Peptides against a protein of PDB entry 5B16. Designs and how they scored, part 54

Target 1, 136 residues: chain A of PDB entry 5B16
Amino acid sequence: TPSRINHNERLEFLGDAVVEFLTSVHLYYLFPSLEEGGLATYRTAIVQNQHLAMLAKKLELDRFMLYAHGPDLCRESDLRHAMANCFEALIGAVYLEGSLEEAKQLFGRLLFNDPDLREVWLNYPLHPLQLQEPNT
Target 2, 136 residues: chain A of PDB entry 5B16 as posed
Amino acid sequence: TPSRINHNERLEFLGDAVVEFLTSVHLYYLFPSLEEGGLATYRTAIVQNQHLAMLAKKLELDRFMLYAHGPDLCRESDLRHAMANCFQALIGAVYLEGSLEEAKQLFGRLLFNDPDLREVWLNYPLHPLQLQEPNT

## One batch from the design tools (peptide; made by RFdiffusion4, then SolubleMPNN)

Design b2_p17_1_s2 (from b2_p17_1, 8 letters changed)
Fold by OpenDDE base, seed 4:
Structure b2_p17_1_s2 (fold): chain B 136 residues (1-136), chain A 17 residues (1-17)
Amino acid sequence: as target 1 above (136 residues)
Amino acid sequence: REELREKVLEFLEKLVE
């Protein structure tokens, strides 16, 4: 059996791809007139370690990390990096054990505290039934 | 919905900063 570390690294690998994919898809459909440079810039901003660590903090992964790995995470940058990796592993696990939809929902819920913005984000790409929604 | 998209964009712009 693989070590816990190896498993986490594999989940992180998967989660990294899932986060990037979801981000790309939602940006692409949400902003159809945005140039590639803008899409790439915003994607980078969303998936960068600094931001993912903030999302991880919403799940109190900082407390978890300090509890489990405190001696190795005495620096803020180390903690941030570890939290981002852990977040990716979490998303990877959700995708693996659940579905892409579940990963999307979790990611979206964490991305936006505002439920209206969250719903707009999550509803891209548009389903035919969603085209009937009021212009908001 | 367009207004909300703009707000999402504003949110993203702040993340870039």
Scores: peptide ipSAE 0.630, ipTM 0.938, DockQ to the pose 0.893; fails the geometry check
Fold by OpenDDE base, seed 2:
Structure b2_p17_1_s2 (fold): chain B 136 residues (1-136), chain A 17 residues (1-17)
Amino acid sequence: as target 1 above (136 residues)
Amino acid sequence: REELREKVLEFLEKLVE
């Protein structure tokens, strides 16, 4: 059995792929007329360490990181990188222990503070029954 | 949904900045 450190690194690996995949899928369906360059640009922005660290902060993972690894995270840039990795590991764990749907829901809830935008993001691709919704 | 999609786009543009 791998050590906890190795296990977390493996979870990061998995979570990175899940975050990348979910981001790609939602962008693809949400913006059907957006060219590949635009899709790639927005994906990069969503999954960059700075943004993922921000999402992690919403879960107060920064407090956890400082508690567990404080001496090694004296610089904000180091903390940001570690937070991003921790967030990936969390998403990986949610996917592994739960489902892709649960990972999607968690990611979406953190991406958008606005519940209306969140719902639009999460509902793409639209289920056939959702096509009856008003054009908003 | 078109309006909300545009707002998502605006959100993403802010992330790119």
Scores: peptide ipSAE 0.633, ipTM 0.939, DockQ to the pose 0.898; fails the geometry check
Fold by OpenDDE base, seed 5:
Structure b2_p17_1_s2 (fold): chain B 136 residues (1-136), chain A 17 residues (1-17)
Amino acid sequence: as target 1 above (136 residues)
Amino acid sequence: REELREKVLEFLEKLVE
């Protein structure tokens, strides 16, 4: 039986792929005229540790990490990295126990505080039944 | 939607900074 640490690392591995995949897909369809370099730049910005740590903070994972591992996280960079990893593991767990759709919804909710921007992000690519909706 | 798409782009540009 693998250790709990190994289990979390496996979830992190899975979550990293899910976050990158979702980000890639949404950027690809949301910006059809954006060149590959731009897509890659924005993807990097979204999935970088600094940003994922910010998303993790919205779930109060910083409080959790400091409670559980405070003595080992005295440096901000260490905390940021740990929070990003924990966030990835969480997304991995949501995907594993739930679905890609649930992971997408959670990620989108955290990515955008503005509900209008969130809906635009989540609606790309458009479902066939959404093709005739009013342009906004 | 196009206006909102542009706002998403602005959001992303801020992340790149």
Scores: peptide ipSAE 0.636, ipTM 0.940, DockQ to the pose 0.903; fails the geometry check
Fold by OpenDDE base, seed 1:
Structure b2_p17_1_s2 (fold): chain B 136 residues (1-136), chain A 17 residues (1-17)
Amino acid sequence: as target 1 above (136 residues)
Amino acid sequence: REELREKVLEFLEKLVE
Protein backbone atom coordinates (compact mmCIF):
# COMPACT_ATOMS: atom_id res chain seq x y z
CA THR B 1 0.00 0.00 0.00
CA PRO B 2 1.24 3.51 -0.73
CA SER B 3 2.43 5.68 2.11
CA ARG B 4 0.51 8.75 3.17
CA ILE B 5 3.00 10.89 1.29
CA ASN B 6 2.61 8.82 -1.85
CA HIS B 7 -1.15 9.15 -1.57
CA ASN B 8 -0.86 12.92 -1.32
CA GLU B 9 1.39 12.99 -4.37
CA ARG B 10 -1.17 10.98 -6.31
CA LEU B 11 -3.91 13.36 -5.21
CA GLU B 12 -1.74 16.28 -6.27
CA PHE B 13 -1.33 14.69 -9.68
CA LEU B 14 -5.08 14.36 -10.03
CA GLY B 15 -5.81 17.81 -8.63
CA ASP B 16 -3.35 19.46 -10.97
CA ALA B 17 -5.26 18.05 -13.90
CA VAL B 18 -8.63 19.05 -12.44
CA VAL B 19 -7.57 22.64 -11.77
CA GLU B 20 -6.08 22.97 -15.23
CA PHE B 21 -9.13 21.41 -16.85
CA LEU B 22 -11.63 23.60 -15.01
CA THR B 23 -9.60 26.70 -15.77
CA SER B 24 -9.34 25.78 -19.44
CA VAL B 25 -13.03 25.06 -19.85
CA HIS B 26 -14.18 28.22 -18.12
CA LEU B 27 -11.77 30.43 -20.06
CA TYR B 28 -12.78 28.77 -23.32
CA TYR B 29 -16.49 29.43 -22.87
CA LEU B 30 -16.19 32.80 -21.17
CA PHE B 31 -13.97 34.25 -23.91
CA PRO B 32 -15.06 32.73 -27.23
CA SER B 33 -13.10 35.26 -29.30
CA LEU B 34 -9.85 35.01 -27.37
CA GLU B 35 -6.99 33.39 -29.26
CA GLU B 36 -5.14 30.34 -27.95
CA GLY B 37 -2.19 32.41 -26.80
CA GLY B 38 -4.38 34.55 -24.61
CA LEU B 39 -6.21 31.53 -23.20
CA ALA B 40 -2.91 29.87 -22.37
CA THR B 41 -1.53 33.02 -20.77
CA TYR B 42 -4.51 33.45 -18.48
CA ARG B 43 -4.56 29.75 -17.63
CA THR B 44 -0.91 29.90 -16.65
CA ALA B 45 -1.57 32.92 -14.47
CA ILE B 46 -4.45 31.18 -12.68
CA VAL B 47 -2.71 27.85 -12.04
CA GLN B 48 0.81 29.10 -11.28
CA ASN B 49 2.17 28.18 -7.87
CA GLN B 50 2.13 31.75 -6.63
CA HIS B 51 -1.57 32.13 -7.31
CA LEU B 52 -2.56 28.69 -6.04
CA ALA B 53 -0.62 29.42 -2.87
CA MET B 54 -2.72 32.54 -2.39
CA LEU B 55 -5.85 30.44 -2.77
CA ALA B 56 -4.41 27.94 -0.31
CA LYS B 57 -3.83 30.75 2.16
CA LYS B 58 -7.54 31.51 2.10
CA LEU B 59 -8.01 28.01 3.49
CA GLU B 60 -5.29 28.65 6.07
CA LEU B 61 -3.16 25.84 4.68
CA ASP B 62 -0.09 27.93 5.46
CA ARG B 63 -0.75 27.50 9.16
CA PHE B 64 -0.93 23.76 8.69
CA MET B 65 2.29 23.72 6.69
CA LEU B 66 4.21 25.71 9.25
CA TYR B 67 2.93 23.47 12.02
CA ALA B 68 3.74 20.20 10.29
CA HIS B 69 6.74 21.11 8.15
CA GLY B 70 8.11 24.39 9.44
CA PRO B 71 11.77 23.40 9.49
CA ASP B 72 11.58 22.30 5.86
CA LEU B 73 10.00 25.54 4.68
CA CYS B 74 12.60 28.16 5.53
CA ARG B 75 12.14 29.98 2.22
CA GLU B 76 9.01 31.73 1.06
CA SER B 77 9.33 30.03 -2.31
CA ASP B 78 9.43 26.62 -0.63
CA LEU B 79 6.32 27.41 1.36
CA ARG B 80 4.57 28.69 -1.75
CA HIS B 81 5.41 25.53 -3.66
CA ALA B 82 4.27 23.31 -0.81
CA MET B 83 1.01 25.20 -0.41
CA ALA B 84 0.31 25.00 -4.12
CA ASN B 85 0.91 21.25 -4.06
CA CYS B 86 -1.30 20.86 -1.02
CA PHE B 87 -4.03 22.89 -2.69
CA GLU B 88 -3.87 20.65 -5.75
CA ALA B 89 -4.07 17.58 -3.53
CA LEU B 90 -7.12 19.05 -1.82
CA ILE B 91 -8.87 19.69 -5.13
CA GLY B 92 -7.94 16.18 -6.19
CA ALA B 93 -9.47 14.79 -3.03
CA VAL B 94 -12.65 16.82 -3.50
CA TYR B 95 -12.98 15.49 -7.03
CA LEU B 96 -12.18 11.93 -5.99
CA GLU B 97 -14.47 11.77 -2.97
CA GLY B 98 -17.10 14.18 -4.27
CA SER B 99 -17.51 15.32 -7.84
CA LEU B 100 -16.17 17.61 -10.52
CA GLU B 101 -19.03 19.98 -9.72
CA GLU B 102 -17.94 20.20 -6.11
CA ALA B 103 -14.36 20.86 -7.16
CA LYS B 104 -15.61 23.53 -9.57
CA GLN B 105 -17.63 25.24 -6.87
CA LEU B 106 -14.78 25.23 -4.37
CA PHE B 107 -12.27 26.51 -6.89
CA GLY B 108 -14.62 29.26 -8.06
CA ARG B 109 -15.37 30.39 -4.53
CA LEU B 110 -11.67 30.78 -3.84
CA LEU B 111 -10.79 32.28 -7.21
CA PHE B 112 -13.09 35.29 -6.90
CA ASN B 113 -13.85 37.31 -3.80
CA ASP B 114 -16.45 39.29 -5.74
CA PRO B 115 -19.70 37.31 -5.75
CA ASP B 116 -20.82 38.77 -9.07
CA LEU B 117 -17.61 37.81 -10.84
CA ARG B 118 -17.71 34.41 -9.16
CA GLU B 119 -21.20 33.75 -10.46
CA VAL B 120 -20.23 34.74 -13.99
CA TRP B 121 -17.19 32.48 -13.87
CA LEU B 122 -19.11 29.53 -12.47
CA ASN B 123 -21.79 29.84 -15.14
CA TYR B 124 -19.29 29.17 -17.92
CA PRO B 125 -20.17 26.70 -19.13
CA LEU B 126 -23.74 26.76 -17.93
CA HIS B 127 -25.04 23.61 -16.34
CA PRO B 128 -27.76 22.06 -18.50
CA LEU B 129 -30.31 22.58 -15.72
CA GLN B 130 -29.39 26.20 -15.06
CA LEU B 131 -31.48 29.06 -16.35
CA GLN B 132 -29.77 31.46 -18.68
CA GLU B 133 -28.62 34.66 -17.05
CA PRO B 134 -29.62 38.01 -18.48
CA ASN B 135 -27.01 39.67 -20.63
CA THR B 136 -25.57 42.33 -18.37
CA ARG A 1 -23.34 40.17 -18.12
CA GLU A 2 -20.92 41.48 -20.71
CA GLU A 3 -19.86 44.14 -18.25
CA LEU A 4 -19.09 41.45 -15.69
CA ARG A 5 -17.22 39.44 -18.30
CA GLU A 6 -15.04 42.47 -18.95
CA LYS A 7 -14.38 42.77 -15.24
CA VAL A 8 -13.29 39.14 -15.16
CA LEU A 9 -10.89 39.95 -17.97
CA GLU A 10 -9.51 42.88 -15.99
CA PHE A 11 -9.03 40.54 -13.04
CA LEU A 12 -7.12 38.08 -15.21
CA GLU A 13 -4.96 40.82 -16.69
CA LYS A 14 -3.90 41.77 -13.19
CA LEU A 15 -2.94 38.16 -12.47
CA VAL A 16 -0.74 38.10 -15.56
CA GLU A 17 1.18 41.15 -14.37
Scores: peptide ipSAE 0.630, ipTM 0.938, DockQ to the pose 0.890; fails the geometry check

Design b2_p17_1_s3 (from b2_p17_1, 9 letters changed)
Fold by OpenDDE base, seed 4:
Structure b2_p17_1_s3 (fold): chain B 136 residues (1-136), chain A 17 residues (1-17)
Amino acid sequence: as target 1 above (136 residues)
Amino acid sequence: REELLKKLLEFLEELVK
């Protein structure tokens, strides 16, 4: 329905900003010696539709999208774009109904399958106790 | 932590490709 579409688009708008913000903050603190160009490049890579669609797939949003919009998503590129938008809307909803912290945690959990990388991504800036960790 | 940051950076570099 038009109302649902409008709501989804608004959530997508919000989620896009949240994802970009979180990504920017994490990159900024995790890589203090990285130049702006590098930060921007990595941010783009993280938030690009191709990658967000991969994250969406971890939530099986592709199956949901095909169920709801199958005829319009017969091409892989169309599905990918829709999945990325849906992912943004999801993050937007989590932020709106929950908190930035909850959005951060969800995003981090999906970004990395490796729990060690997930942990280092989520923990910024470097905490003094983390300096004592053997593999950090 | 530096080792993990290195691995993280490598992960990101792969995403750029």
Scores: peptide ipSAE 0.635, ipTM 0.940, DockQ to the pose 0.873; fails the geometry check
Fold by OpenDDE base, seed 5:
Structure b2_p17_1_s3 (fold): chain B 136 residues (1-136), chain A 17 residues (1-17)
Amino acid sequence: as target 1 above (136 residues)
Amino acid sequence: REELLKKLLEFLEELVK
């Protein structure tokens, strides 16, 4: 069996892709007139470590990180990076053990405190692309 | 809905800063 660290890194790898994908799809549908450069800019802003760490803080992952790895995370930048990675791993786990829909819902809930913006973000079709993907 | 999209865009623009 792989080490816990390796397993977590694998989940992070998966979660990174899920976050990237969901962000891309939602931006694509939400802003049909936005050029690729603009889409990419907003995607980068959403998925950057600083922002993901902020989302992680909403899940109190900062407290978890400090509890588990406090001595190794004396710098804010180190904590931010660790939280972002942990957040990705969490999303990866939700996708793996649950579904893309569950990952989407969790991510959307965390992205926006404003319920109206949350609803707008979440209320766009993802299944058209899913239907065109392999079932394996 | 357009107003909400505008608010969303403003939100995103703030993230880019």
Scores: peptide ipSAE 0.630, ipTM 0.942, DockQ to the pose 0.790
Fold by OpenDDE base, seed 2:
Structure b2_p17_1_s3 (fold): chain B 136 residues (1-136), chain A 17 residues (1-17)
Amino acid sequence: as target 1 above (136 residues)
Amino acid sequence: REELLKKLLEFLEELVK
């Protein structure tokens, strides 16, 4: 329904902000010596549609999108864009109905397949971690 | 943790490509 479509767009709007915020915060704390240009570059890379679509694929949202909107998604680029938006809406919904922490956990879990990198990403600031395991 | 941060940066650099 139109109301649901509008709701999804609103969730996308919220989710976009949440993803960008979380990304910014994590990059900022993880790399205190990295200049703004580097931070911005990495943020862009993380939150770009192509990457978010990859994350969405891990949740099999591609299958969902094809099921729900297949006729409108004839090109891979269209599917990718739609998946990215859907991912944003999902994060927005998790934030809205759950918490920022839950959104953070979900995003981090999907962002990294490597458990060690995931742990580093999710656990900031680094100061306590560096003290615990300085050789890692 | 420094090694993990290096790996994380490598990961990010790959995303930039």
Scores: peptide ipSAE 0.638, ipTM 0.941, DockQ to the pose 0.810; fails the geometry check
Fold by OpenDDE base, seed 1:
Structure b2_p17_1_s3 (fold): chain B 136 residues (1-136), chain A 17 residues (1-17)
Amino acid sequence: as target 1 above (136 residues)
Amino acid sequence: REELLKKLLEFLEELVK
């Protein structure tokens, strides 16, 4: 029987794949003329520890990490890495207990504070009726 | 939509920096 830590590591493994997959798919369809190098660059930027840690802060995971593991997180880089891992584990859990769609929605909500960008990211291809919207 | 995609791209470029 895996320990709690082992369980989180497994969830992290799954979540890492989910975040990578979602990011890849969205970039691929949103930018059909973008070459592989560009797609890879933007994917890396989205899923890098620094960015995922930023998303984790929106869920106040930093407070949780400091409460549970404060002594081990003296360096900013250590906290960032731990928060990114925790975020991945959370996404993994959402996928496991819920669905890919739920993981997609959560991830998209956190990625963008701008609701218009969020809408574009989450809803591709554009619905036929949305093609007539002035703010697209 | 093109303008929003442009803004999205700008957002991504900021993440790359």
Scores: peptide ipSAE 0.635, ipTM 0.940, DockQ to the pose 0.784; fails the geometry check

Design b2_p17_1_s4 (from b2_p17_1, 11 letters changed)
Fold by OpenDDE base, seed 2:
Structure b2_p17_1_s4 (fold): chain B 136 residues (1-136), chain A 17 residues (1-17)
Amino acid sequence: as target 1 above (136 residues)
Amino acid sequence: REELRQKLLEYLDQLVK
């Protein structure tokens, strides 16, 4: 329905901001010696449509998109862009109906297949009780 | 953690390429 489409676009708007924010925060705390240019470069790489679409594929959103919007997504580039937007809407919805923490956890789980890297990412900024964990 | 942080940086470098 038109109302659902408009609502989804609003969720994209919110999700885009959440993804951008979470990425910025984690990069900022993970790399305190990295200059702004480097931080911005990595943020761009993480939140670009190509990468977000890759994350969306892990949730099999490509199958969903083809089911719901197949006729409009004949080109891979169109599908990629739509998947990125859908991923943003999903994060927006998780934030809206859940919490920023839940959005953070979902995003972090999808960002890294390596569980060790995932743990490092999700633990920044470090909670005071986490400061005494073993050095790795 | 420093080792893993460095590994993470290397991973991100690959995303930039």
Scores: peptide ipSAE 0.577, ipTM 0.928, DockQ to the pose 0.874; fails the geometry check
Fold by OpenDDE base, seed 5:
Structure b2_p17_1_s4 (fold): chain B 136 residues (1-136), chain A 17 residues (1-17)
Amino acid sequence: as target 1 above (136 residues)
Amino acid sequence: REELRQKLLEYLDQLVK
């Protein structure tokens, strides 16, 4: 049986892929006029450690990390990196035990505090056959 | 939705900075 550390690292591996995939798909369909470079730039900004750490803070993972690993996280950059990894592991766990839809919902809810932006991110047509959309 | 997509794009531009 793998150790807890190995299990968390595996979940992080999975979560990293899920976050990148969801981000890629949404950007691709939301912005059909963006070239690959633009899509990649926005994806990088969304999935970078600094940003994921901010999302993790919304779940109070910072408090958890400081409680569990405070002595090892004296530097702010170390805490940020650990929070990002923990966030990825969480998304991985949600996907593993739940579904891609649940992971999408959780990720989208955390990405935007603005409910209108959240709605357009989560509910924008992501299928190429959906050619018509409301003027919103 | 087009207006909201533009707002979203502006938000993402801020993340890139």
Scores: peptide ipSAE 0.589, ipTM 0.932, DockQ to the pose 0.897; fails the geometry check
Fold by OpenDDE base, seed 1:
Formats: structure tokens, C-alpha cells, sequence
Structure b2_p17_1_s4 (fold): chain B 136 residues (1-136), chain A 17 residues (1-17)
């Protein structure tokens, strides 16, 4: 079996893809008139280390990181990067042990503090066969 | 939903900045 470090890196790899995929799918369906460049720009903004680190902070991963790796994370940029990686690994684990839906729910809950925006993000139709909700 | 979609877009615009 792989070491804990190797396992975490593998989870990060998986989580990175899951976060990227979920973000892409939601943006694609939420903004059907947005050109590729715009979609890519928003995706980048959502999945960038700084933003993911902020999401990680909501889960108090910063406290964990400082406890476990404080001496090695003296720089804010290092901490952000580590937190982002840890967040990706967490999402990867949720996907692996649970489902894409569970990963979607967790990610969406963290993305938005505003419950209305959260609802739109999470419940917007993500498949052409899904019944469309009226625009409100 | 359209109003909220626009609000979401505004939120995302802030993330880009």
C-alpha cells in the first residue's frame, strides 16, 4: 500500500479533477451565452489556490495545517498552497468514498455563504434532460 | 432564478478581480 503522503497526493490529483469538473459543468449550464474565454476565466478564479485556500479555511484546515506543519509553512503563500492542496485531497476523498453528488454538495456549500446563490448553484439544471426551472 | 443568476455572475466577477 502507498504511504500516507503518496495517498494524499493521489487524492489531491483526483480532487483537482473533481473540482475542475464540477466547476466547469456548473458554469457551462448556468451561463449558456458565456463564451469559452469567460467560462475559463471564472473557472480559474474559482479553482485558484487563493480561493480554494479560503474554502479550506471554512473547514478550519488552517488550524490543522499550522498544528501539523507549522514550522514548514512560515510563508502565507506556502500555507495557501498547502491548504489548497489539502482541500483538493478532501474533495477527492469525498468523491472516492462517497459520490460525485456528495462532492458537489460539499463544494457548493463552501463556495457560497449566501444561501440563495448556493441554491442556484447546486440546483441549477446540469443535464439537458433535467426539467428546467423558470427564470426567477 | 434569472435574478439570482445575475447576482451569481456579479459574485464571480468579484472573484476574477
Amino acid sequence: as target 1 above (136 residues)
Amino acid sequence: REELRQKLLEYLDQLVK
Scores: peptide ipSAE 0.580, ipTM 0.930, DockQ to the pose 0.902; fails the geometry check
Fold by OpenDDE base, seed 4:
Structure b2_p17_1_s4 (fold): chain B 136 residues (1-136), chain A 17 residues (1-17)
Amino acid sequence: as target 1 above (136 residues)
Amino acid sequence: REELRQKLLEYLDQLVK
């Protein structure tokens, strides 16, 4: 049986890919007129450690990390990095134990506090039935 | 929906900066 650390690292690996994929897909469909450079720039901004750490904070992972790993997280930058990794592991776990849809929903809910923006984000890519939605 | 997409884009622009 792998160590908990190893397991977390594996989940982080998976979660990193899931976050990257979801972000890419949503940006691609949301902004069909954006050039690759723009898509890549926004993707980077969304998935960078600083941003993921902010999302992690919404789940109070900062308190969790300080509780579990306080001595190693004396610097804010260390905490952010750890939180980002933990967030990725969480998404990886949700995908692994649940589904991509569940990971998508969790990620989307955390990305936007504005429910309207959240809904717009989560509706991409559009299912055929979603094409019937009124313009907003 | 286009309006919301633009709002989202503005949000993302701020995130990039």
Scores: peptide ipSAE 0.587, ipTM 0.930, DockQ to the pose 0.868; fails the geometry check

Design b2_p17_2_s1 (from b2_p17_2, 9 letters changed)
Fold by OpenDDE base, seed 4:
Structure b2_p17_2_s1 (fold): chain B 136 residues (1-136), chain A 17 residues (1-17)
Amino acid sequence: as target 1 above (136 residues)
Amino acid sequence: MEELRKKLLEYLQKLVE
């Protein structure tokens, strides 16, 4: 319905900003020696539709999308784009109904299958007043 | 932490490729 579409698009809008923000902040603090160009490049790689779609696949959003919108998503590129949008909407919803912290946790858990990388991404200090994690 | 950051950076570098 139009109302559902509008709601999803609004959530996508919000989620896009949240993903962008979280990615930016984490990269900024994790890699203090990286120049802006490097930070921007890695941010782009993380938040681009191709990557977000891969994250969405971990939540089996592909199956969901094919179930709900199969006829319109016959092409892989269409499915990927839709999955990325859906992922953004999901993050937006988590932020809206939960918190930025919850969005961060969900996003971070999906970003990395390696638990060590997940840990450093999620728990590296993002503010000077945050306690530094032990050296690992 | 430094070692993990390095590992993470390497991961991200591959992601860019």
Scores: peptide ipSAE 0.598, ipTM 0.936, DockQ to the pose 0.887; fails the geometry check
Fold by OpenDDE base, seed 1:
Structure b2_p17_2_s1 (fold): chain B 136 residues (1-136), chain A 17 residues (1-17)
Amino acid sequence: as target 1 above (136 residues)
Amino acid sequence: MEELRKKLLEYLQKLVE
């Protein structure tokens, strides 16, 4: 049986893949005229530790981290990395115990404060067999 | 949708900067 830390690391591993996958798929279908280099650039920006840490802050994971591991997180960069890892583990857990759809919804809600951007991100057709794009 | 897609792209461009 894995330790708590080991379990979290495994969830992080899974969550990292889920976040990258969701980001890739959404970018791919949202921007059909964007070349691979552009897609990769935006994906990197979305999934980099600095950005994921910002998303984690919306869930107040920073307060949790300081409570549990304050002495080890004196540097802002250390806290950022820890928050990003924890966020990935959370997404991994949501996928594992819930579904990809639930992970998608959670991730999308956190990505955008703008409700219009959230709407287009979450509801844009992501599969050829899905409904055609809404007139927006 | 196209207008919102454009808005989203602009947002992402700022994110890269």
Scores: peptide ipSAE 0.604, ipTM 0.937, DockQ to the pose 0.889; fails the geometry check
Fold by OpenDDE base, seed 2:
Structure b2_p17_2_s1 (fold): chain B 136 residues (1-136), chain A 17 residues (1-17)
Amino acid sequence: as target 1 above (136 residues)
Amino acid sequence: MEELRKKLLEYLQKLVE
């Protein structure tokens, strides 16, 4: 329904901001010596449609998208864009109905297949009062 | 932490490529 479409677009809008914010915060704290240009470059790489679509694929959202919107997603580029938007909407929904922490956890789990990288991404202090992770 | 941070940076560098 049009109402559902509008709702998803609103969630996408919110999710885009959440993904951007989380990425920015983590990069900022993880790499205190990295210049702004580097931070921006890595953020762009993380949040670009192609990458987010890849993350969405880990949740098998591609199957869902093809099921729901197959006729409109004949090209891979169109599917990729839709997948990225869907991923943002998902993150937006998780934030809205859950919490920023839950959104952070989900996003972090999907960002890295390597558990060590996942751990450092999620557990690195993002606040002065946050406990330090073990020295590794 | 430092080694993992370095590894993470390397991963991100590859992501940019």
Scores: peptide ipSAE 0.600, ipTM 0.935, DockQ to the pose 0.892; fails the geometry check
Fold by OpenDDE base, seed 3:
Structure b2_p17_2_s1 (fold): chain B 136 residues (1-136), chain A 17 residues (1-17)
Amino acid sequence: as target 1 above (136 residues)
Amino acid sequence: MEELRKKLLEYLQKLVE
């Protein structure tokens, strides 16, 4: 059986794909007038380690990381990378044990502190046959 | 919703910087 480390790495692998996919889908439908270059640029910005680490901090994963891995996280860059990996593993676990919808909800809630931006991100139609909310 | 999309785009533009 795989070690705990191996298990976490596998979850990270899955979570990386989920975060990438969710970001791509939301950007695609939210901004139909954006060219591919713009979509790719914003996706990169959203899923980069530095940004994911900031999202991880909202879950207080930094406290956990310092407790569990303090000796190996003396550099800010190392902590940031570790937090990003941990965040991906978390999203992977949510998807694996729950659903893509649950992963979407968690990710979207963390992306924005502004409730209006959060709402538009989470509730904008992500399928061409979906109806838009009339009062938004 | 359109105004919120614009606001979101502005947010993302700042994120790229």
Scores: peptide ipSAE 0.605, ipTM 0.937, DockQ to the pose 0.887

Design b2_p17_2_s2 (from b2_p17_2, 8 letters changed)
Fold by OpenDDE base, seed 2:
Structure b2_p17_2_s2 (fold): chain B 136 residues (1-136), chain A 17 residues (1-17)
Amino acid sequence: as target 1 above (136 residues)
Amino acid sequence: REELLAKLKAYLDALVA
């Protein structure tokens, strides 16, 4: 329905900002010696439609998109764009109805399949108890 | 942690490429 479409677009708008913010914050703390250009480059890579679509696929949004919007998504590029938008809307919804922390956790879990990378991404700055593990 | 950060950086570098 038009109302649902409008709501989804609004959630996408919010989610875009949340994804951008979370990405920026994590990169900023994780790489304190990296210059702005490097930070921006990583952020761009993380939030680009192609990457967000890959994250969306982990939630099987591709199946959802084909089910709900199949006739409108005849091209792979259209599907990727729609999946990225839907992913942003989801993050927006999680933030709106839950919290920034919940959005952060969900985003972090989806960003990395590797548990080590997931952990380092989500845990900053270095906790005092981690000082005994400098090689981790 | 430094090793993990290096691993993360490598991952992101690959993502940029």
Scores: peptide ipSAE 0.664, ipTM 0.946, DockQ to the pose 0.878; fails the geometry check
Fold by OpenDDE base, seed 4:
Structure b2_p17_2_s2 (fold): chain B 136 residues (1-136), chain A 17 residues (1-17)
Amino acid sequence: as target 1 above (136 residues)
Amino acid sequence: REELLAKLKAYLDALVA
């Protein structure tokens, strides 16, 4: 349905901005001495379609895409692109109907399988809990 | 925390590569 497609595209538009923003903010605070070029490089790597598609796989969006749009996604690159877009739309929806915090949490959980990395990512800038173990 | 940041950076460096 065209209306559904349009809605998803709008959500993707929003989600793209949210993902970009969250990534930028976290990188900015996590690496206060990193030059803009380095920050941009990390951001690009995080938000590129290939990476977002990997995150999308954790939500089994690939199975959804193949089921719903299989004939149009015969190329792996097309599938990745679609998955990335769908992921952005999801984040957009979470932000829209929930909050930036919820989007942040979801994004952070998916970014890292390592709980330590999740922790440092999600709790920057300094979280009160960091005061308990500042040397980690 | 510095150790975790280093770990994160290493992860991101690998992601960039």
Scores: peptide ipSAE 0.667, ipTM 0.946, DockQ to the pose 0.885; fails the geometry check
Fold by OpenDDE base, seed 3:
Structure b2_p17_2_s2 (fold): chain B 136 residues (1-136), chain A 17 residues (1-17)
Amino acid sequence: as target 1 above (136 residues)
Amino acid sequence: REELLAKLKAYLDALVA
């Protein structure tokens, strides 16, 4: 029987891929004229530990982490890294137990505090057969 | 939509910086 630690690491592995994939797909469709280098730059910024930690903070995972692992997280960089990993594990779990759509919705809601940007990110057509959104 | 996309790009540019 795998340990709880092993299970979390496996979820992080899966979640990392899901976050990377969702970010890539949305950027690809949202910016059709942006070159690969620009797409990669935005993706890196979105999925970097510092940014994912900020998203994790919106879920108050920092408070959870300090409650559960406080003595091991005396450095800000350690906390940031742990929060990013925890966020990945969460997204991985949502995908595993739910669906890619559910992971997409959760991730998108957390990416933006601005409701207009959130709507554009989540509702932009991501497949050629999807209905084109009205001009806004 | 174009205006919102510009706003989104500005947000991402700030994130990169």
Scores: peptide ipSAE 0.666, ipTM 0.947, DockQ to the pose 0.910; fails the geometry check
Fold by OpenDDE base, seed 1:
Structure b2_p17_2_s2 (fold): chain B 136 residues (1-136), chain A 17 residues (1-17)
Amino acid sequence: as target 1 above (136 residues)
Amino acid sequence: REELLAKLKAYLDALVA
């Protein structure tokens, strides 16, 4: 079995893909008329370290990081990067041990504090077999 | 949903900025 460090790095690798995939899928279906450049721009903004670190703070990962790795995280940029990595690893773990749906739900809940935005993000059809709802 | 999508887009635009 891999060491904890190796396992976390592998989870981060997986989580990075899951976060990007979920983001891509949601944007694709939510904005059917938006060109690729616009989709990519939104995706980049959502998955950038600064933003993921912000999401990680909602899980109080910053407290854990400072407790466990404080001496190595004296720079704000280092902390941000570490937070983003931890967030990705967490999403990877949720996907691995749970499901894509669970990862989707967690990610969506963290993305938006606004319940309206959360709802539209999570409940918009994300598959061709899903029924479209009337525009509201 | 159109209004919510507009709100979402505004949120994302702010995130990009």
Scores: peptide ipSAE 0.663, ipTM 0.946, DockQ to the pose 0.902; fails the geometry check

